# Designs tried in a protein design run: peptides against a protein of PDB entry 5OK6. Part 62

Target 1, 215 residues: chain A of PDB entry 5OK6
Amino acid sequence: ELPGLDSQWRQIENGESGRERPLRAGESWFLVEKHWYKQWEAYVQGGDQDSSTFPGCINNATLFQDEINWRLKEGLVEGEDYVLLPAAAWHYLVSWYGLEHGQPPIERKVIELPNIQKVEVYPVELLLVRHNDLGKSHTVQFSHTDSIGLVLRTARERFLVEPQEDTRLWAKNSEGSLDRLYDTHITVLDAALETGQLIIMETRKKDGTWPSAQL

## One batch from the design tools (peptide; aimed at target 1 N173 S177 Y182 Q214)

Design b2_p30_3_s2 (made by RFdiffusion4, then SolubleMPNN; from b2_p30_3, 8 letters changed)
Fold by OpenDDE base, seed 3:
Structure b2_p30_3_s2 (fold): chain B 215 residues (1-215), chain A 30 residues (1-30)
Amino acid sequence: as target 1 above (215 residues)
Amino acid sequence: DDAAMLEQLGLTPEQLEAMRAREAAKLASL
């Protein structure tokens, strides 16, 4: 059953599962296109269910740069381009109004940073390659809070590196040179890794030497 | 050749030495 307009407002805006509730690490939040959300607000605040202010189905089309991979446009700003809703609120809106046919939900996770929680709208996409085969790359998404160790493990898994093989990572910097990611305990954020950055996995030779040591 | 490929990726001997030096410096600052 669709709730009354006042109930909708309370559930979405100021309920325990509303827009303004505290962020909790690991939770899923969803993006809603700002114009649609404002239209919804106007509708429910108007108090007339039969008004011309009905928002229609949720349509996040303007937030996407493509409809193939459903990647977000760069530079979207919370409060200007979109609003963030907790999962419960999002699901309520979808149940009430629907989501545009074919569009996936824009789900993002709350991450814990040293001083704040935030919804990570733009996770880091790294381009993983092996030092000896540049023709085979894997684009993998990571949280800023993921460790370099996780990046390394992920690279090993994607390239089917055997457990007995020793590997390490290099990051290609903005100057075109390589920086070694020697500390695997720091985060992607701490390492200042960016989307599109090339990460090279070097594999130790059977003789115990590193390929890079032979330069 | 692995070494040649690494060089093509921008890892030169000089850069490698510089990186090693930076690593040592970072470790010393801990």
Scores: peptide ipSAE 0.027, ipTM 0.514, DockQ to the pose 0.455
OpenDDE base, seeds 1, 2, 4, 5: peptide ipSAE 0.016, 0.020, 0.018, 0.019; ipTM 0.470, 0.506, 0.485, 0.410; seed 4 fails the geometry check

Design b2_p30_3_s3 (made by RFdiffusion4, then SolubleMPNN; from b2_p30_3, 12 letters changed)
Fold by OpenDDE base, seed 1:
Structure b2_p30_3_s3 (fold): chain B 215 residues (1-215), chain A 30 residues (1-30)
Amino acid sequence: as target 1 above (215 residues)
Amino acid sequence: MDEEMKRQLGLSEEQLAAMRERDAAKLASL
């Protein structure tokens, strides 16, 4: 059942539990298309439940690049394209108005950056390849806060590398050259890795030499 | 931090503008 308009406004906009609440690392937040949200605001502020300003079902279609993989469009901006709501507020809105049929929620996590908490709207998608087979890539999603060590472990797992095999990572930079990722303790953010970037896993030869050392 | 990284982090336009202003101020101080 749809609550009263004032109750809706207080529930969603309340700074303690609503849109303006503090971010906490690890929490889930959800994207809502800006125009829908503004329509909802107009509806609940209008004071007439029977008004023609009823927003209808939540529809985030304009935020998606495609309806197959449900990837977000690039370059979306908070406050212009979408509004972020904490899980509780999101679930209230979905309960009251529904979500467009077949459309998944856009759930994102709060991450801890050096100085602030932020909802990570765009996790980093890296293209993982082996040095000896550059044509076969695995696209894997990482947080900016994930370590290079995790990227390496993930690559080893995806390529079924044996525990006794030694491996290391290279990143293809914007100039087309390869930068070795020496420190596995730094984060994806610290390494300035970006979505679509090619990450090459090099495997040490049985003779103890590295393939790259022979170039 | 480059502009692309800032966008990837989902910063608001106001946040982006503030960062650009700070960057410009830093450059002007050099």
Scores: peptide ipSAE 0.049, ipTM 0.562, DockQ to the pose 0.022
OpenDDE base, seeds 2, 3, 4, 5: peptide ipSAE 0.006, 0.012, 0.008, 0.014; ipTM 0.344, 0.414, 0.392, 0.365; seeds 2, 4 fail the geometry check

Design b2_p30_3_s4 (made by RFdiffusion4, then SolubleMPNN; from b2_p30_3, 11 letters changed)
Fold by OpenDDE base, seed 4:
Structure b2_p30_3_s4 (fold): chain B 215 residues (1-215), chain A 30 residues (1-30)
Amino acid sequence: as target 1 above (215 residues)
Amino acid sequence: DDEAMLKQLGLSPEQLAAMREREAAKLASL
């Protein structure tokens, strides 16, 4: 049964877990398509539960590039294309109205940047490759707040690199040259790594030399 | 799109530039 309209409004907008509550790092938030949300607002503000303004199931279709991989469209803007709800609020709406059949929830994490908390709607997808086999890539998602060290560890894990093997990373830049990622303590953001960027893991030779030093 | 990223992260171009400069400085000191 749907709660009363006023109760819905309070729960989603003004509740302790409402839309306007402060962001907390590590928490999950969910995207809701803006038009649906506005329809819901109109419905609950109208005071008539039987109104023709009933929003129906949550429909995020317009936020997706396709219905195959459910990737978000690029360039979506908060407040224009979608609203963000904390997990509790999202789950309430889903329980009340349902989610369009077959659509996955759009869950994102709050990240902490030096001076701001933000829901990271677009994590960075990197193409990880080995220096000796550029044709075999692993696409891995990272937060902008993840360290280059984590990228390196992830690459090592994906390529089953033995602990005794020494490795380092290179990023292919827009000019097609390779920039070495020397500092593993900086973040993906600080390194200006972007989605679709090729990251090359170089493995040190048994003789102690680096393959790149011989080029 | 850098602009989209900046909007998403809530960072200004200046803030991003400052971060990159700080990184460059750290790398130069190693």
Scores: peptide ipSAE 0.031, ipTM 0.483, DockQ to the pose 0.035
OpenDDE base, seeds 1, 2, 3, 5: peptide ipSAE 0.016, 0.018, 0.012, 0.030; ipTM 0.442, 0.469, 0.445, 0.493; seeds 1, 2, 3 fail the geometry check

Design b2_p30_4 (made by RFdiffusion4)
Pose (drawn by RFdiffusion4):
Structure b2_p30_4 (pose): chain A 215 residues (1-215), chain P 30 residues (1-30)
Amino acid sequence: as target 1 above (215 residues)
Amino acid sequence: TADEFRELAESMKGKSFESLKDTLTKNDTP
């Protein structure tokens, strides 16, 4: 059952429960298409529960590239294309109005940057492959603030690399050559990695030589 | 752009280091 209009307003807009919730690293926020949010706002501020301004189910279809991979469209601007809600507010709105059938939520996380916290709406999607098959990829979203060491550990896990196997990473650049990802302590941002980039994990041979020595 | 990188990654299907060892270049400088 729907809460009253003022109750909905307080839950979604205010304090710890709503949009005013402070940004804390690691917390989840969700994207809501702006038109739907504005319609909900007009409804809850209008004083009439029976109004035709009732927004209906949340539908973020215009925010997705397609329904095959459900990727968020690039180039979206907060306040123009979408509004961010903390996880609780999103949960409440979905429980009240529903979410379009078959459509995934758009969940993003708060990250720490040198002097600010922000929701990382566009993490870096990397294609992780082993050197022997450059077309067999695990597509994984990493934060700009994740380390290269995390990228390596993730690639190892995704490919079920055994503990005794030694592995290291390369990145295929826009010129079609390889840049070695030497330092596992730096971040994806420091390494200037971009969405869609191919990250190649090579495995050391049993004799101690590396496949890349042949390049 | 992300599309350009995806297209470049797509062009690499069916290839490996062994098949590309004579043409694939690398920058192995720390």

Design b2_p30_4_s1 (made by RFdiffusion4, then SolubleMPNN; from b2_p30_4 with T1S D3A E4D F5N E7A T25K K26I)
Fold by OpenDDE base, seed 4:
Structure b2_p30_4_s1 (fold): chain B 215 residues (1-215), chain A 30 residues (1-30)
Amino acid sequence: as target 1 above (215 residues)
Amino acid sequence: SAADNRALAESMKGKSFESLKDTLKINDTP
């Protein structure tokens, strides 16, 4: 059964788990399509539970670029295209109205950036390859706050690199050259890595030489 | 673009650093 309209409004907008609550690093937030959310607002503010303004199931279809991989469209703007809800508020709405059949929830994490907390709607999707087979890729998502060290560890794991093998990363830049990622302590953001960027993991040869030394 | 880099990666199937020696420039500076 749906809660009373005033109860819904208070729970989603003004509750301890409401839309306006402070962001906390590591928390999950969810995207809700703006028109659906506005329809819900109109419904709960109208005071009639049987109103023709009933929003129906949550439908985020317009936020997706495709229904195959469920990637978000590029360039979506908070407050224009979607609203962010904390996990508890999202789960209440899903419990009350349902989610459109087959659509996945759009879950995102709060990240801590210098002097700001933000829901990371667009994590960085990197294309990981090995120096010896540039066509065998693993696409992996990283936070902008993830270290280059994490990218390297993830690449090692995905390519099943043995612990004794020494490895390093190169980023292919826009000019088509390779920039070595020397500092593994900097973030993906600090390294200015972008979605779709090619990251090459180089493995040291058994003779102690690097393959790149032959370039 | 992400699409361009995917297409590039696909075009690099079976290629290595050695095979790209004449086309890849490295910036190995700290």
Scores: peptide ipSAE 0.244, ipTM 0.870, DockQ to the pose 0.758
OpenDDE base, seeds 1, 2, 3, 5: peptide ipSAE 0.242, 0.235, 0.234, 0.232; ipTM 0.864, 0.872, 0.867, 0.868

Design b2_p30_4_s2 (made by RFdiffusion4, then SolubleMPNN; from b2_p30_4 with T1S D3E F5N E7K E10A K26V)
Fold by OpenDDE base, seed 3:
Structure b2_p30_4_s2 (fold): chain B 215 residues (1-215), chain A 30 residues (1-30)
Amino acid sequence: as target 1 above (215 residues)
Amino acid sequence: SAEENRKLAASMKGKSFESLKDTLTVNDTP
């Protein structure tokens, strides 16, 4: 049932699960398109439930660059293009107003950076390839806080590498050179990996040589 | 851009390190 307007406002803005709640690492937050959210604010603040200001279903269409992969547009700004809601608040709004048919929720995680908690709106999308077939990519999303070790494990899994096979990673840099990702304990952020960057998994040959030694 | 890199990767179908020997420099620095 749709709650009263004051109850909606309190639950979404001022509640323990409201928009202004502290960020906590690992929690899910959701993007809501700003104009829809402002329309909702106007509706609930107007105090007239029969008002023509009813926001309708949540529609995030303007935040997506495509309706196939549901990728976000680049350069979206919090407070201008979207608002962030904690999972509870998002689920309330969806239960009250619905979400536009066919649109996925835009779920993002809170990450812990050295001095700040942040909702990671743009996780890093890496192009994983093997050294022996550079054209067969797997696109995989990683958090900036994920380790290079996780990237390597993920690459091994995607390429069905057997446990006994030795592998390592190379990142293609902007100069077209390959930088070895030697330390697997550093993060994607620390390694300065970027969205769309080519990450090459090299598999050691049975003779114990590395393919890259021929470069 | 991510799209350019996807196109680049697609253009490298069937290419290996061996095929890129003359074009790739490796930085094996820890």
Scores: peptide ipSAE 0.238, ipTM 0.855, DockQ to the pose 0.709
OpenDDE base, seeds 1, 2, 4, 5: peptide ipSAE 0.234, 0.219, 0.025, 0.198; ipTM 0.854, 0.848, 0.500, 0.814

Design b2_p30_4_s3 (made by RFdiffusion4, then SolubleMPNN; from b2_p30_4, 8 letters changed)
Fold by OpenDDE base, seed 1:
Structure b2_p30_4_s3 (fold): chain B 215 residues (1-215), chain A 30 residues (1-30)
Amino acid sequence: as target 1 above (215 residues)
Amino acid sequence: SAEENLALAASMKGKSFESLKDTLKMNDTP
């Protein structure tokens, strides 16, 4: 059963527990398409539950680039294309109105940046390859706050590298050269890694030499 | 772009660093 319209408004929009509440690192927030959300606002503010302004089920179709991988369109703007809701508010709206059949929720995490908390709408997708087979890629998603050490560990895991094998990373830059990622303690953000960037994992030879040192 | 890099990776099937020696500059500086 739908709550009263005033109760819906207070539960979703109140500044303490709703849409306007402070961001906290590690929390889940959800994207809602702006037109649907504005239709819902008009419905609950109208005071008539039988109004022709009923929003129907949540439909985020316009936010997706594709319905296969459910990737977001590039360049979406908060307040223009979507609104962000905390997990509790999202789950209430889904329970009241439903979500369009087959669409996944658009869940994102709050990350801690040096001076601000932000919902990371666009995590970094890196193309991981091995130095000896550049044509076999694994696309893996990382936070901007993840360390280069985590990228390296993830690459080792995906390529089934043995614990005793030494590995290091190279990033393909915009000039088409490879930059070695020396510091594994810096973040993906600090290393200026971007979505779709090619990352090459180099494995040390059994003789103790690096393949790149022979180039 | 991500698509260009995927296409590049696909074109490099079975290639290694050795095959890139003449086309790829290595910046091995800290």
Scores: peptide ipSAE 0.225, ipTM 0.835, DockQ to the pose 0.671
OpenDDE base, seeds 2, 3, 4, 5: peptide ipSAE 0.301, 0.177, 0.225, 0.161; ipTM 0.890, 0.781, 0.835, 0.769; seed 2 fails the geometry check

Design b2_p30_4_s4 (made by RFdiffusion4, then SolubleMPNN; from b2_p30_4 with T1S D3E F5N E7A F17L T25K K26V)
Fold by OpenDDE base, seed 1:
Structure b2_p30_4_s4 (fold): chain B 215 residues (1-215), chain A 30 residues (1-30)
Amino acid sequence: as target 1 above (215 residues)
Amino acid sequence: SAEENRALAESMKGKSLESLKDTLKVNDTP
């Protein structure tokens, strides 16, 4: 049974778990398509539960680029294309109205940046490759707050690199040159890595030389 | 773009970094 319209409004907008609550690092937030959310606002503000303004199931179809990988469209804007809800508010709306059949929830994390908390709607997708087979990519998502050390560990794991093998990373820049990711303690953000960027994992040869020393 | 980089990676299938010595520059500066 749907709760009273005033109760819905208070729980989603103005409650301790409402849309306007402070962001906290590590918390999950969810995207809701803007037109659906505005229809819901109109419904609960209208005061009639039998109104023709009933929003139906949550439908985020317009936010997705495709229904295969469920990737978000690029360039979506908060307040224009979607609203962000904390996990509790999202779960209430899904419980009351449902989610469109087959659509996954659009869950995102709050990250801590140097001066602000932000919901990371677009994590960085890197194309990981090995120096000896540049055509075999693995796409992996990272937070902007993840270290280059984590990118390197993830690349080693994906390529089944043995613990005794020495490895390092190169980023392909916009000029088509390779920049060495020397400092593994800086973040993906500090290294200015972008979605779709090619990251080359180089493995040291058994003779102690690096393949890149031939470049 | 991500699509251009995927297409580039596909075009580099079976190529090694060493094979690109004449086309790639490396910046090994800390």
Scores: peptide ipSAE 0.218, ipTM 0.833, DockQ to the pose 0.709
OpenDDE base, seeds 2, 3, 4, 5: peptide ipSAE 0.206, 0.199, 0.022, 0.207; ipTM 0.829, 0.824, 0.495, 0.827

Design b2_p30_5 (made by RFdiffusion4)
Pose (drawn by RFdiffusion4):
Structure b2_p30_5 (pose): chain A 215 residues (1-215), chain P 30 residues (1-30)
Amino acid sequence: as target 1 above (215 residues)
Amino acid sequence: AAAYREAARARQEVSVTDEQLEAWSAAQAE
């Protein structure tokens, strides 16, 4: 059952429960298409529960590239295309109005940058492959703030690399050549990795030689 | 981005075409 209009307003907009919730690293926020949010706002501020301004179910279809991979469209602007809600507010709105059938939520995380916290709406999507098959990829989203060491550990896990196997990473650049990802302590941002980039994990041979020595 | 790439190439430059990289990868699958 729907809460009253003022109750909905307090839950979604205010304090710890709503949009005013402070940004804390690691917390989840969700994207809501702006038109739907504005319609909900007009409804809850209108004083009439029976109004035709009732927004209906949340539908973020215009925010997605397609329904095959459900990727968020690039180039979206907060306050123009979408509004961010903390996880609790999103949960409440979905429980009240529903979410379009078959559509996934758009969940993003707060990250720490040198002097600010922000929701990372566009993490870096990397295609992780082993050197022997450059077409067999695990597509994984990493934060700009994740280390290259995390990228390596993730690639190892995704490919079930055994503990005794030694592995290291390369990145295929826009020129089609390879840049070695030497330092596992730096971040994806420091390494200037971009969404859609191919990250190649090579495995050392049993004799100690590396496949890349042949390049 | 260019600075990072230049620093990486100063230690080991791997200049390959797409064809060469695919051929090398296929050889590794053997």

Design b2_p30_5_s1 (made by RFdiffusion4, then SolubleMPNN; from b2_p30_5, 15 letters changed)
Fold by OpenDDE base, seed 4:
Structure b2_p30_5_s1 (fold): chain B 215 residues (1-215), chain A 30 residues (1-30)
Amino acid sequence: as target 1 above (215 residues)
Amino acid sequence: KEAVREKRRSVEAIEVTDEQLEAHSASLAK
């Protein structure tokens, strides 16, 4: 059942638990398409529950690039294309209005950058490959705040690398060169890794040599 | 960021063409 319009407004826009609440690292926030949200605002501000301004179910269709992988369009801007809501507010709206059939929620995490908390709307999608099988990529999402060490561990796990095998990462640059990701303590952001970038996991040979020494 | 990139490129970068990389990878897959 829909709560009263004033109650809806207070619940969603409340600065303590709503849209205006402070960001906290690790929390989930959700994207809501801006036009739907504005329609909802108009509805709840209008004071008439039977108003023709009823927003209907949440529809984020315009935010998606495709309905197969449900990837966001590139270049979406907060406040223009979408509104960010904390998990509690999102779940209230979904419970009240529903979400368009078949659409997944657009959940994102708050990350902590050196001087700011931010909802990471666009995590980095890396193409993980083995040095000896470049044709078989695993697409894996990482936060910009994830360490190269985590990328390496993830690659090892995905490729079922045995604990005794030594591995290291190379990033393929747009210019065709390979840069070794030798510092595993820096972040994906610090390493300047980008979505769609090929990351090659090299496994050390049994003779103690690296395959890349032949390049 | 730039300093890290510069350091990586200066210390451990390999210039390789796509064809060379593919050929190398294929040779190791045997």
Scores: peptide ipSAE 0.333, ipTM 0.793, DockQ to the pose 0.755
OpenDDE base, seeds 1, 2, 3, 5: peptide ipSAE 0.328, 0.025, 0.326, 0.298; ipTM 0.799, 0.567, 0.788, 0.775; seed 1 fails the geometry check

Design b2_p30_5_s2 (made by RFdiffusion4, then SolubleMPNN; from b2_p30_5, 15 letters changed)
Fold by OpenDDE base, seed 3:
Structure b2_p30_5_s2 (fold): chain B 215 residues (1-215), chain A 30 residues (1-30)
Amino acid sequence: as target 1 above (215 residues)
Amino acid sequence: KEAVRAARRAKEAIDVTDEELAAHSAKLAE
């Protein structure tokens, strides 16, 4: 049931699960297209439930670059292109107004650095490949806060590497050269890995030599 | 140089403000 306009405002803007609530690591937040949200604000602030300012269904179409993978457009800016709502607030709005048919919610996670919490709108999509089969890539999404160790473990899992096999990672840099990812404890952010970047998993040979050492 | 790179990456990748970066750096120094 659609609540009263004042109740909607309080729930979304000032409620316990409102837009301005503190971010907490691991929580899900959702993007709402800015124009729709502003229309909603105008509607609920207008005080006339029968007004022509009714926002209709949430439509995030303009935030997507494609309707196949539902990837976000690059360069979207909070407060200009979208607003962020905590899960509870998002679900309220969806229940009240609906979401455009066929559109997935744009769910993102709060990540944490020391004294910093952010909704990670653009996680990193890495192209994982094996050194001996560069033509077969697995696209995997990582947080900027994920460790290189996690990237390596993920690569090992995707390529079904046995526990006894030794592996290491290389990143293809912008110059086309390969940089070793020596420190597995640093984050994706620290390693400056970017979306679309090729990450090569090298597997140690049974004779104890590395394929790259023979190149 | 590395600090500059880190700051740039933080701002570009996860939209961290200069103030937040300063606070972060201070926290790491503790």
Scores: peptide ipSAE 0.161, ipTM 0.766, DockQ to the pose 0.021
OpenDDE base, seeds 1, 2, 4, 5: peptide ipSAE 0.108, 0.093, 0.110, 0.151; ipTM 0.724, 0.713, 0.722, 0.750

Design b2_p30_5_s3 (made by RFdiffusion4, then SolubleMPNN; from b2_p30_5, 17 letters changed)
Fold by OpenDDE base, seed 4:
Structure b2_p30_5_s3 (fold): chain B 215 residues (1-215), chain A 30 residues (1-30)
Amino acid sequence: as target 1 above (215 residues)
Amino acid sequence: KEAVRAERRAREAIEVSDEELAAHSASLAK
């Protein structure tokens, strides 16, 4: 049975644990399609549980560009296309109304930027390749706050690089040239890496030379 | 307005100024 309408409103909109609560780094938040949420608001504010304004199950279909990888459409805007709810509030709504069959939840993390906390709706998807086999890519998702060191470690793991092998990264820029990622302590954000960007892992030769030095 | 939406999209984008990055780096260096 659904909770009372006033109870639903308080649970979801309460500033202590609801939609308006402060963001905390590392927490999970969830996207809810805006029109559904507006319908829910109208329902719980109407005071009639049997109202024709019943929102039905949560349906985020309009937020996805595909139903295969469940990628979000580009350019979605908070407050226009979706609302963000803390995990607790999201789980309440799902328990009360359900989620459309087959749709995954749209879970995102709060990240800590230099002067602000933000829900990272669009993590960076990088195309990882080896310098000697550009045709075989691994698409891997990273936070903007992840270090280049993590990108490198991830690339090494995906390509099964032995611990004794030395590796380094290059990023293909928009002009088609390669920029070496020298500092592994900077973040993906600091390096201005973008979704779809090709990241080349170069492996040092046994003779101690780098393949790129021969170009 | 399409222009208003574009502005909102820009605001929602993850961007940090060079000044903020420098301040953050300085903080981490302590």
Scores: peptide ipSAE 0.026, ipTM 0.592, DockQ to the pose 0.022
OpenDDE base, seeds 1, 2, 3, 5: peptide ipSAE 0.016, 0.016, 0.017, 0.018; ipTM 0.540, 0.558, 0.543, 0.549; seed 5 fails the geometry check

Design b2_p30_5_s4 (made by RFdiffusion4, then SolubleMPNN; from b2_p30_5, 16 letters changed)
Fold by OpenDDE base, seed 1:
Structure b2_p30_5_s4 (fold): chain B 215 residues (1-215), chain A 30 residues (1-30)
Amino acid sequence: as target 1 above (215 residues)
Amino acid sequence: KEAVRKARRSVEAIDVSDEQLEAHSASLAK
């Protein structure tokens, strides 16, 4: 049963647990399409539960670029295209109104940047490849706050690299050159890695030389 | 822009064409 309109408003918009609550690193937040949310606001503010302003099921269709991988469109703007809700508020809305059939929730994490917490709406998707097999890519998502060391470990795991094998990463830049990711302690953000960027894992030869020394 | 430049200064850069890289990769796959 739907709670009273005033109760709905308080649960979703109340600053303690609602949309206005402080961001905390590691918490999950969810995107809600802006027009749906505005219709919901109008409905609960109207005071008539039988109003023609009933929002129906949450429908985030306009936020997706495809219905196969459910990737977000690029360039979406908070407050214009979507609103962010904390997990509790999102789950309330879904329980009350439902989510459009077949659509996944758009869950995102709060990350901690040097001076701010932010919901990371667009994590970085990197194309991981081996230096000797550039045609086989593994697309993997990383946070901007993830270390290059994590990217390297992830690449090693995906390519089943043995523990004794020495490996390093190269980033292919937009100018076509390869930039060696020497410092594994810096973040994806610090390394300025971008979605769709090719990351090449190089494996050291048995003779102790690197394949890239021949480039 | 400045962050990208700072990142580039901390990395060894190899100027290689796509064709050279592909050829090199193919040579190592053998």
Scores: peptide ipSAE 0.282, ipTM 0.786, DockQ to the pose 0.595
OpenDDE base, seeds 2, 3, 4, 5: peptide ipSAE 0.276, 0.278, 0.022, 0.275; ipTM 0.780, 0.781, 0.531, 0.783

